Peptides against a protein of PDB entry 7RZF. Designs and how they scored, part 85

Target 1, 358 residues: chain A of PDB entry 7RZF
Amino acid sequence: PFQEEHLKQLYKIVPIKDIRNLYVTFPIPDLQKYYKSNPGHYLGHLIGHEGPGSLLSELKSKGWVNTLVGGQKEGARGFMFFIINVDLTEEGLLHVEDIILHMFQYIQKLRAEGPQEWVFQECKDLNAVAFRFKDKERPRGYTSKIAGILHYYPLEEVLTAEYLLEEFRPDLIEMVLDKLRPENVRVAIVSKSFEGKTDRTEEWYGTQYKQEAIPDEVIKKWQNADLNGKFKLPTKNEFIPTNFEILPLEKEATPYPALIKDTAMSKLWFKQDDKFFLPKACLNFEFFSPFAYVDPLHCNMAYLYLELLKDSLNEYAYAAELAGLSYDLQNTIYGMYLSVKGYNDKQPILLKKIIEKM
Target 2, 358 residues: chain A of PDB entry 7RZF as posed
Amino acid sequence: PFQEEHLKQLYKIVPIKDIRNLYVTFPIPDLQKYYKSNPGHYLGHLIGHEGPGSLLSELKSKGWVNTLVGGQKEGARGFMFFIINVDLTEEGLLHVEDIILHMFQYIQKLRAEGPQEWVFQELKDLNAVAFRFKDKERPRGYTSKIAGILHYYPLEEVLTAEYLLEEFRPDLIEMVLDKLRPENVRVAIVSKSFEGKTDRTEEWYGTQYKQEAIPDEVIKKWQNADLNGKFKLPTKNEFIPTNFEILPLEKEATPYPALIKDTAMSKLWFKQDDKFFLPKANLNFEFFSPFAYVDPLHSNMAYLYLELLKDSLNEYAYAAELAGLSYDLQNTIYGMYLSVKGYNDKQPILLKKIIEKM

## One batch from the design tools (peptide; made by RFdiffusion4, then SolubleMPNN)

Design b2_p13_6_s2 (from b2_p13_6, 10 letters changed)
Fold by OpenDDE base, seed 1:
Structure b2_p13_6_s2 (fold): chain B 358 residues (1-358), chain A 13 residues (1-13)
Amino acid sequence: as target 1 above (358 residues)
Amino acid sequence: MSQRGSWRRPREE
């Protein structure tokens, strides 16, 4: 485990690839025994959330961060880490202290709101869906994985332990959240901008780095992180499927898509699933416009339109993706293509939102 | 499903 001397440290690391990353790491207790409540997953879900009022949304709005990942990582026996990792922009590399301040403001928001049972229930439901409808894995890889996790879980639970949540444990959520403090932080910044500015070399990979103590003033600034009114808990995920009914195969079901509607303005083909028997659907729409590809200007306008549409849908895209829904929008030489895929139960909700933004 | 935004346990390769 890291001792106090290893805390409040800043590492400036030179990568081989041209990447800019920030790692904010907190030593935490071993949470392995709490897999049924998985408090680290709860916190990772919220900290890593991409919806409105999220940490990522605010950091993106400032142009500092492209992506954010938060969650628990295994350490050695008896301890873990909670890591918040962000992909930095060039501007974000100049604002690392402020980025970390925003992280602590979000963490402070989580403390102020306290553990939410409804958030746990959503995590439980999402994981249950993911378990129930898990895709087939390659037997060799799956067997090796199961063999590895047998060291951590009872034999009877080895298949379910990574997915099924059973217990809402607000005490454990608060316990982990209490470890996410500035006094317990390790910061690593990965950038080529540190080339020629390092004084140490890592023994195994030859990675060049510099280690510095984080100034006490900076630690105090983070400790005094106020409530930022821009941070909000996510709204309830409306895309979580609840109906998994599989309709009986129609007697007249064709092996190919059948034309079920033909009008001057639309054609509709339908194919019932006769192979997988999953509560999933694929909706594909091709929109035709004589203007979409008439000249370079119209082509670029159609492209720009779809990019703006995708941007405007970003608030729903994350929640839909978590719930096993996806959409795709593409330009075609004839117009545009829309695809909606995943669990059929909530596809109409996502489709409606897409059409309302169009 | 990999919850986007959450660390998955490193799959041991």
Scores: peptide ipSAE 0.022, ipTM 0.590, DockQ to the pose 0.259; fails the geometry check
Fold by OpenDDE base, seed 3:
Structure b2_p13_6_s2 (fold): chain B 358 residues (1-358), chain A 13 residues (1-13)
Amino acid sequence: as target 1 above (358 residues)
Amino acid sequence: MSQRGSWRRPREE
């Protein structure tokens, strides 16, 4: 375990690749025994959320961060880490202290709101769906994985333990939140901008780095992180599927897509799944416009339109993705292509939101 | 594969 001397440290690391990353790491207790409640997953879900009022949304709005990942990571036996990792912009590299302040403001918001049973229930439902419709893995890899996790879970639960949540444990959520404090932080900044500014070399990989103590004034600034009114808990995920009914095969089911609607303005093809029998669908739309590719200006306008549309859909895209829904929007020489894929139950909701933004 | 949100998201292989 890290001793106090290893806390409140800043590492400036030179990568081989041109990457800019920030790792904010907190030592936490071993949560393995709490797999039925998985408090680290709960916190990772919220801290790593990408919807409106999320940590990532705010950091993106400032132009400091591209992506964010939050969650528990296994350490050695008997301890874990909670890590918030962000991909930094060039501007974000100049604002690392402020980025971390926002992280602590968000954590403070989570403390103020307290553990939410509905959030746990969403995590439970999402994981149950993921378990129920888990894809077949390669037998060799799967067997090796199961053999490994048999050291951590009862034999009866070994298949379910990584997925199925059973117990809402607000006490454990609070316990982990209590470890996410400035006095317990380790910061690593990864950037080529530190080349020639390092004084140490890592023994195993030859990675150049510099280690510095984080100034007490900076720690105090983070300790005094107030409630930022921009941070909000996510809204309920409306895309979580609840209906998994598989419709029987139609008697006249064709092996190929059949034209089921033909009008002056639209054609519709349908193919029922006769192979996989999953509660999933693929909706594909091709929109035709004579203006889409008539000249370079229109082509660029069509491109810009889709980029703006995608940006306007970002608030829904993450929640949909969590729930096993995806969409894709592409320019074509004839117009635009839209695809909506995943569990069929909530596809109409996502499709409606897309069309309302178009 | 964009690791979005939580570290423990099963990567679709």
Scores: peptide ipSAE 0.026, ipTM 0.610, DockQ to the pose 0.248
Fold by OpenDDE base, seed 4:
Structure b2_p13_6_s2 (fold): chain B 358 residues (1-358), chain A 13 residues (1-13)
Amino acid sequence: as target 1 above (358 residues)
Amino acid sequence: MSQRGSWRRPREE
């Protein structure tokens, strides 16, 4: 386990590839025995959330971060890490201290709100859906994976242990959250900008790095992280499917899409699933406009329109994706293409939101 | 499905 001397350390690392990453790492207890409650997943879900009022949303709004991942990672026997990893912009590389401050502000928000059972329930439901409708994996890979996880889980639970949540444990959430403190932090910044500024070389890969103590003043700034009013808990994920009914095959089901509606303004083709029998659908819309491709100006305007539309839909995209819904918007030579895919139950909600933004 | 934004245990696809 990391000793106190290994905490409050900054690592500046030179990558081979031109990448800019920040890793904020906290040593945490081994949570393996708590897989039924998975408090690290709860915190990872919130810290890694991409919706409005999330850590990522705020850091993106500042132009500092492209992506964020938060959650538990296995360590050696008897301990784990909680890691917040972000892909840094060039500007973000200049604001690492401020980025980490925002991380602690968000963590402080989580402390102030306390553990939320509804958030746990959403995680439980999402994982249950993912388990229930898990795609068939290649037998070789699947067997290898199962063999590996047999070291961690009882044989009777080996298939479910990575998915099914059973117990809301606010005490364990608080326990992990209590480890996410500035005094326990290890920071690694990965950037080519550190080339020629390092004094150490890693033995195995020859990675050049510099290790520095984080100044006490910086630690204190992070310890005094206030409640940032821009941070809020996610809203309830309305896209989580609850109805998984598979409709019976229609008597006149065709092997190909059938034209079921033909009007001056619309044609509707329908094909019922006769192969997979999943509670999923693909809704594809082709919008025709004679103006979409009439000249270069209109073409560019149509492109810009879709980019703006996609941007306006970003608030829903993440929640939909978590729930196994996706959408796609593309320009065509005839107009616009919209696709909505995933569990059919909540597709109308996503579709409605898309249409309301159009 | 891997949740974006959260570390998941490596799932072999």
Scores: peptide ipSAE 0.025, ipTM 0.603, DockQ to the pose 0.231; fails the geometry check
Fold by OpenDDE base, seed 2:
Structure b2_p13_6_s2 (fold): chain B 358 residues (1-358), chain A 13 residues (1-13)
Amino acid sequence: as target 1 above (358 residues)
Amino acid sequence: MSQRGSWRRPREE
């Protein structure tokens, strides 16, 4: 495990590719034995959340961050890491200290709210769905993976251990949160802007870097992170499927879509699934407008409209995606195409939200 | 589905 001398360190790293990344890393205890409660997954779900009031939402609103990933990572025997990784904008590279302050403000919000059993239940349900309807893997890869994880899990649980949550352990969530403190932080900034400003070279890959101690004043600033009123826990995910009923195949089921509605304003084709027998559907809508592609101006207006629509739907898109729903919006020469895909149970909810924003 | 925004254990994709 890292000793105190390895904590409160800043690494400035020169990448080969033109990338800007921030890694905020905390050493944590080995959580492998707690796989049935998986407190690191709970925290990763909240810290990595992309909905309203999330860490990412606030950092994006400031123009500092494009993407955020949070969660546990394996270390060596007896310890793990919790890592928050962000893709930085050019502006974000100038505000790294403030970005990390916002991370600690969000962590402080999680401490203030305490562990939420409903959030654990959502994680449990999402993972159960993912396990139940897991796609077939290539046998070679699957066998190799199973052989590897046999070192970590009982034989009887090896297939379920990475997915199925069983126990809500607020004590373990609090234990991990207690490790996410400024005094325990290791920061790495990856940017080409550090070229010619480094004094060390990594032995294995030749990566140029500089190591510096984080100033005590900066650590204290992060330790004094107040509650930021912009941060909120996510709302309950309304898109989590609960009905997985598969309707029996119709006696007259055709191998092709059948026209089931024909009107002056709409045509509807339907095909029942006769191959996969999954509680999933694909809804495809083609909207026709004579104005959508009449000239270059209208074409660009139609494009801009869809980009704005997608942006306005972003808050729902994340929650839907977590629940195995997706949508796609595209311009066509005839107008607009909308696709809604995934578990059929909650598709009407997503579709309604899309149509209400249109 | 693997959760977006969270580190996952190495899943062979």
Scores: peptide ipSAE 0.023, ipTM 0.601, DockQ to the pose 0.225; fails the geometry check

Design b2_p13_6_s3 (from b2_p13_6, 10 letters changed)
Fold by OpenDDE base, seed 1:
Structure b2_p13_6_s3 (fold): chain B 358 residues (1-358), chain A 13 residues (1-13)
Amino acid sequence: as target 1 above (358 residues)
Amino acid sequence: MTERGSFERPREE
């Protein structure tokens, strides 16, 4: 495990690829034995959330970060890491201290709100759905994976242990959250801008880097992170499916889509699933407009419209994606294409939100 | 389950 001398360190790393990344790493206890409550997943869900009032939403609004990933990572036996990783913009590379301050402000918000049982329940429900309707994997890869995880889980639970949450453990959530402090931080900045400014080479891969102590004044700034009123817990995910009923196959079910509605303004084709028998649907809409591709101006306006529409839907897209719903919007030479896919139960909710934004 | 925004547990390659 990292000793105190390994904490409060900044690493400036030169990548081979032109990438800008920030890694904020916290040593945490081994959480493997707590897989039934999975407090690291709870915190990863919240810290990695992309909805309104999230850490990512605020950092994106400032133009500093493109993507954020938060969660536990396995170390060696007996310890783990909690890592917050962000893809930095060029501007974000200049504001690393402020980005990390915002991370600690969000963490402080989580401390102030305390563990939320409803958030745990959503994680439990999402994971249960994912387990129940898990796609078939390639047998070789699946067998190898199962063989590996047999070292960590009881034989009776080996299939369920990575998915099924059983116990809400606020004490363990608080325990992990207590490790996410500035005094326990390791920071790595990955950028080509450090080329020629490094003094060390990593032994195994030849990666050039510089190691520096983080100034005590900076640590103190992060320790004094206040509550930022822009940070909020996510709202309840309305897209989590609760109905998994599969309707019986109709006697007249055709192997191909049948035309079930034909009007001057719309045609509707329907095909019942006769192969997979999953509580999922694919809704595809082709919208026709004589103006969509009439000239370069209209074509570009139609493109810009869809980009703006997608941007306006970002708030719902993440919550829908977590719940196993997806949508796609594309320009066509005839107009616009919309696809909605995933669990059928909450598709009408997502479709309604899309249409209301259109 | 790799939630978007969460680290996948490293696949033991």
Scores: peptide ipSAE 0.037, ipTM 0.561, DockQ to the pose 0.255
Fold by OpenDDE base, seed 3:
Structure b2_p13_6_s3 (fold): chain B 358 residues (1-358), chain A 13 residues (1-13)
Amino acid sequence: as target 1 above (358 residues)
Amino acid sequence: MTERGSFERPREE
C-alpha cells in the first residue's frame, strides 16, 4: 500500500506516443469482498458518467478534456485504486489543477447528495441485462478467465459475481468516497511536452519522468472544493430495457426482407429474426434529398447538419449506449442514413428523441 | 480494459 510519502505526488511522464493523459489515483481498501454491492462500480458509474451535469460534460464544455474514465482498479492483494483518467486537450494540459478541482467538486456533490438507491438499481438492472444477454466467448479464454476468478468468488457464484448486484450498501459507498480526498491523491500527467524536462528514468521500460510534491496550497485548494452548481446527478436512464419478450416467428416469415409498406413518400421492409431469437432489433432509415449532394456547398451543409445533430444527441447517446442501444447517422450521396440498434423495448424512445432533434 | 465512461469495455484485441 502507498504510504504517506507516496501521496500528494505529481508525476510528469514522457510517453512514446503523442498522447496527453491525466491520471488521478486514490488508494482504496480492497473491495473484492463487497462484490455483491460493488461500491466502486457505483462511484465509477457516476464519476464516469457522460450525461448533462456530469464531470465530463463540464470539462468538455471548457475544452479541457476529450474523454473521461472513472472506476476501481485492482492493485495487489489487500488494496485497490480508484482512478479518474482523462484524455487532455492541449488547453487542458495547462489547466490540470483546475481539472482536478472540478473532480473534487463533483466528488463533493456526490457526498452532498449521498448514496442513491435508484442509481444502484440502475446499475443492478444494467448488469443483469449484460449478464443475461452476454455473448458467447471463446471457450479457451473464458475457461482461463473463470479459472482465475475462482480465487475470488465462491464456485456457486463464479459466473454471476462480476455482474449481479445484490445489496445496496450506502455505508460502503460513503467509505470509498471518504478515500477520494486530496490528501490521498496521486497525480500523473502524461505528455510529450515534458520531454527534456524530466530527471528520472523508470527502471523497467526506460520511461522518462519527473516526480514532484504537490504544493500544500494546491492540496488546500482541492480540500476547499465547493459545490459547483453545474454538477448534477444523472437523470434516470429511460433506455434500460424491461421487456425481453421474443415474439413468435410469423407463419409467413420470409428469409429475406419483405416490403410491408409502400407509399409515395416511404417504403418499409421487414425481416423477423429467425436465427438468434434475441430481444433486439435493427432499425435502418434512408432519407432521400435531391439537395444533399447537388453541389459542394450543399454537401458541406449536410455534413455540418449531421455533426450538429450528433452533438445535440450526445445527452441521450450515452444513456442509450449504457442500456445497450446505439445509433448511427451518416451522410449519403442521396441524403442521410440513420440506424438504431439494440434492445427493441426502448428503441422507440431513442428514435423519437432523434427525430425530434432532426 | 478501456472503460469507456463508467464501464470497462473489453478491449478488442
Scores: peptide ipSAE 0.043, ipTM 0.577, DockQ to the pose 0.213; fails the geometry check
Fold by OpenDDE base, seed 4:
Structure b2_p13_6_s3 (fold): chain B 358 residues (1-358), chain A 13 residues (1-13)
Amino acid sequence: as target 1 above (358 residues)
Amino acid sequence: MTERGSFERPREE
């Protein structure tokens, strides 16, 4: 485990690839024994959330971060890490201290709100859905994975342990959250901008890096992180499927899509799933407009429209994706293509939101 | 480091 001397350290690392990453790492206790409550997943879900009022949403709005990943990571036996990893913009590389301040402001928001049972329930439901409808994996890869996880879980639970949550443990959530403090931080910044500014070389890969102590003044700034009013807990994920009923095959089911509606304004083709028998659907819409591709101006306007539409849908896209729903919007020579895929139960909700934004 | 951690996946665009 890291000692106090290994905390409050900044690593400036030179990558081989042109990447800009920030890793904010906290040593935490080994949470493996708590897999049934998985407090690290709860915190990862909130810290890694991409919806309105999330850490990522705010950092993106400032142009500092492209992507964010939060969660627990295994260390060696007896300890883990909680890591917040962000992909930095060029501007974000100049604002690392402020980015980390925002991380601590969000963490402080989580402390102020306390553990939320409804959030745990959503995680439980999402994981249960993922387990229940898990795709078939290649046997070789699957067997190797299972063999690996047998070292960590009882044989009887080896298939379920990574998915099924059983216990809401607010005490464990608070325990992990208490480790997410500035005094317990390790920061790594990965950027080519550190080339020629490093004083150490890693033994195994020859990675150039510099290690510095984080100044006490910076630690104090992070310790004094206030509540940022821009940070909010996510809203309830309305896209989590609750109905998994598979409708019986229609008597007139055809192996090919059948035209079930033909009007001056719309044609509807339908094919029931006769192969997979999953509570999933694919809704595909082709919108025809004689103006979409009439000239280069209209083509570019149609493109810009879709980009703006996609941007306006970002607030829903993440929650939908977590729930196993996806959408796609594309320009076509005829107009616009929309696809909505995933669990059929909540597709109408996503579709409605898309259409309301159009 | 076995990535057994609960990492929230970035949205794949």
Scores: peptide ipSAE 0.019, ipTM 0.526, DockQ to the pose 0.111
Fold by OpenDDE base, seed 5:
Structure b2_p13_6_s3 (fold): chain B 358 residues (1-358), chain A 13 residues (1-13)
Amino acid sequence: as target 1 above (358 residues)
Amino acid sequence: MTERGSFERPREE
């Protein structure tokens, strides 16, 4: 485990690729024995959330961050790490201290709200769905994975241990949250802007880096992180499927899509699943416009429209993706293509939201 | 797929 001398350290790292990343790392106890409650996953779900009032939403609104990932990571035996990783913009690279302040403000919000059983229940439900409808893996990979995890889980639970949550443990959530403090932080900034400004080289990969102590004044600023009124817990995920009923195969089911509606403005084809029998659907829409590809201006305007639409849907897209729903929007030479895929139960909700934003 | 949110999401392959 890291000793006190290894905490409150800043690493400036020169990447080979032109990337800008920030890693905020906290040493935490080994949580492996708590797999039935998985408090690290609970915190990762909230800190890594992309919905309104999330850490990412605020940092994106500032133009500092593109993406955020939060969660536990395995360390050596007997300890783990909690890591918040963000992709930095050029502007974000200039505001790293403020970004980390916002991280601690969000963590402070989590402390103030306390552990939420409904959030745990959503995590439980999401993981149960993922387990129940898990795709077939390649046997060789699967057996090797199972053999590896037998070191960590009872034989009877080895198939379920990574998925099925059983116990809400607010005490363990608070225990992990108590480790997410400025005095326990390790910061790494990855950017080409540090080229020629480093004094150390990593032994194995030759990565150039500089190590510095984080100033006590900066640590104190982070320790004094108050509640930011922009941060809110996520709303309940409306996309979590609850109905998994598979409709009986129609007696006249065709092996190909059948035309079930033909009008002047629309054609609709339908194909029932006769192979997989999953509570999933694929909705595909092709929109035709004579203006979509008439000239370069209209083509670029159609492109910009879809980019703006995708951006406006980002908050819903995340909640949908968590629940096993996805959408795709593409420009075509004829107009626009929309696809909605995943569990059929909540697809109408996602589709409605997309259409309302269009 | 860019890992979004939690590091621990079971990757659907």
Scores: peptide ipSAE 0.027, ipTM 0.600, DockQ to the pose 0.250

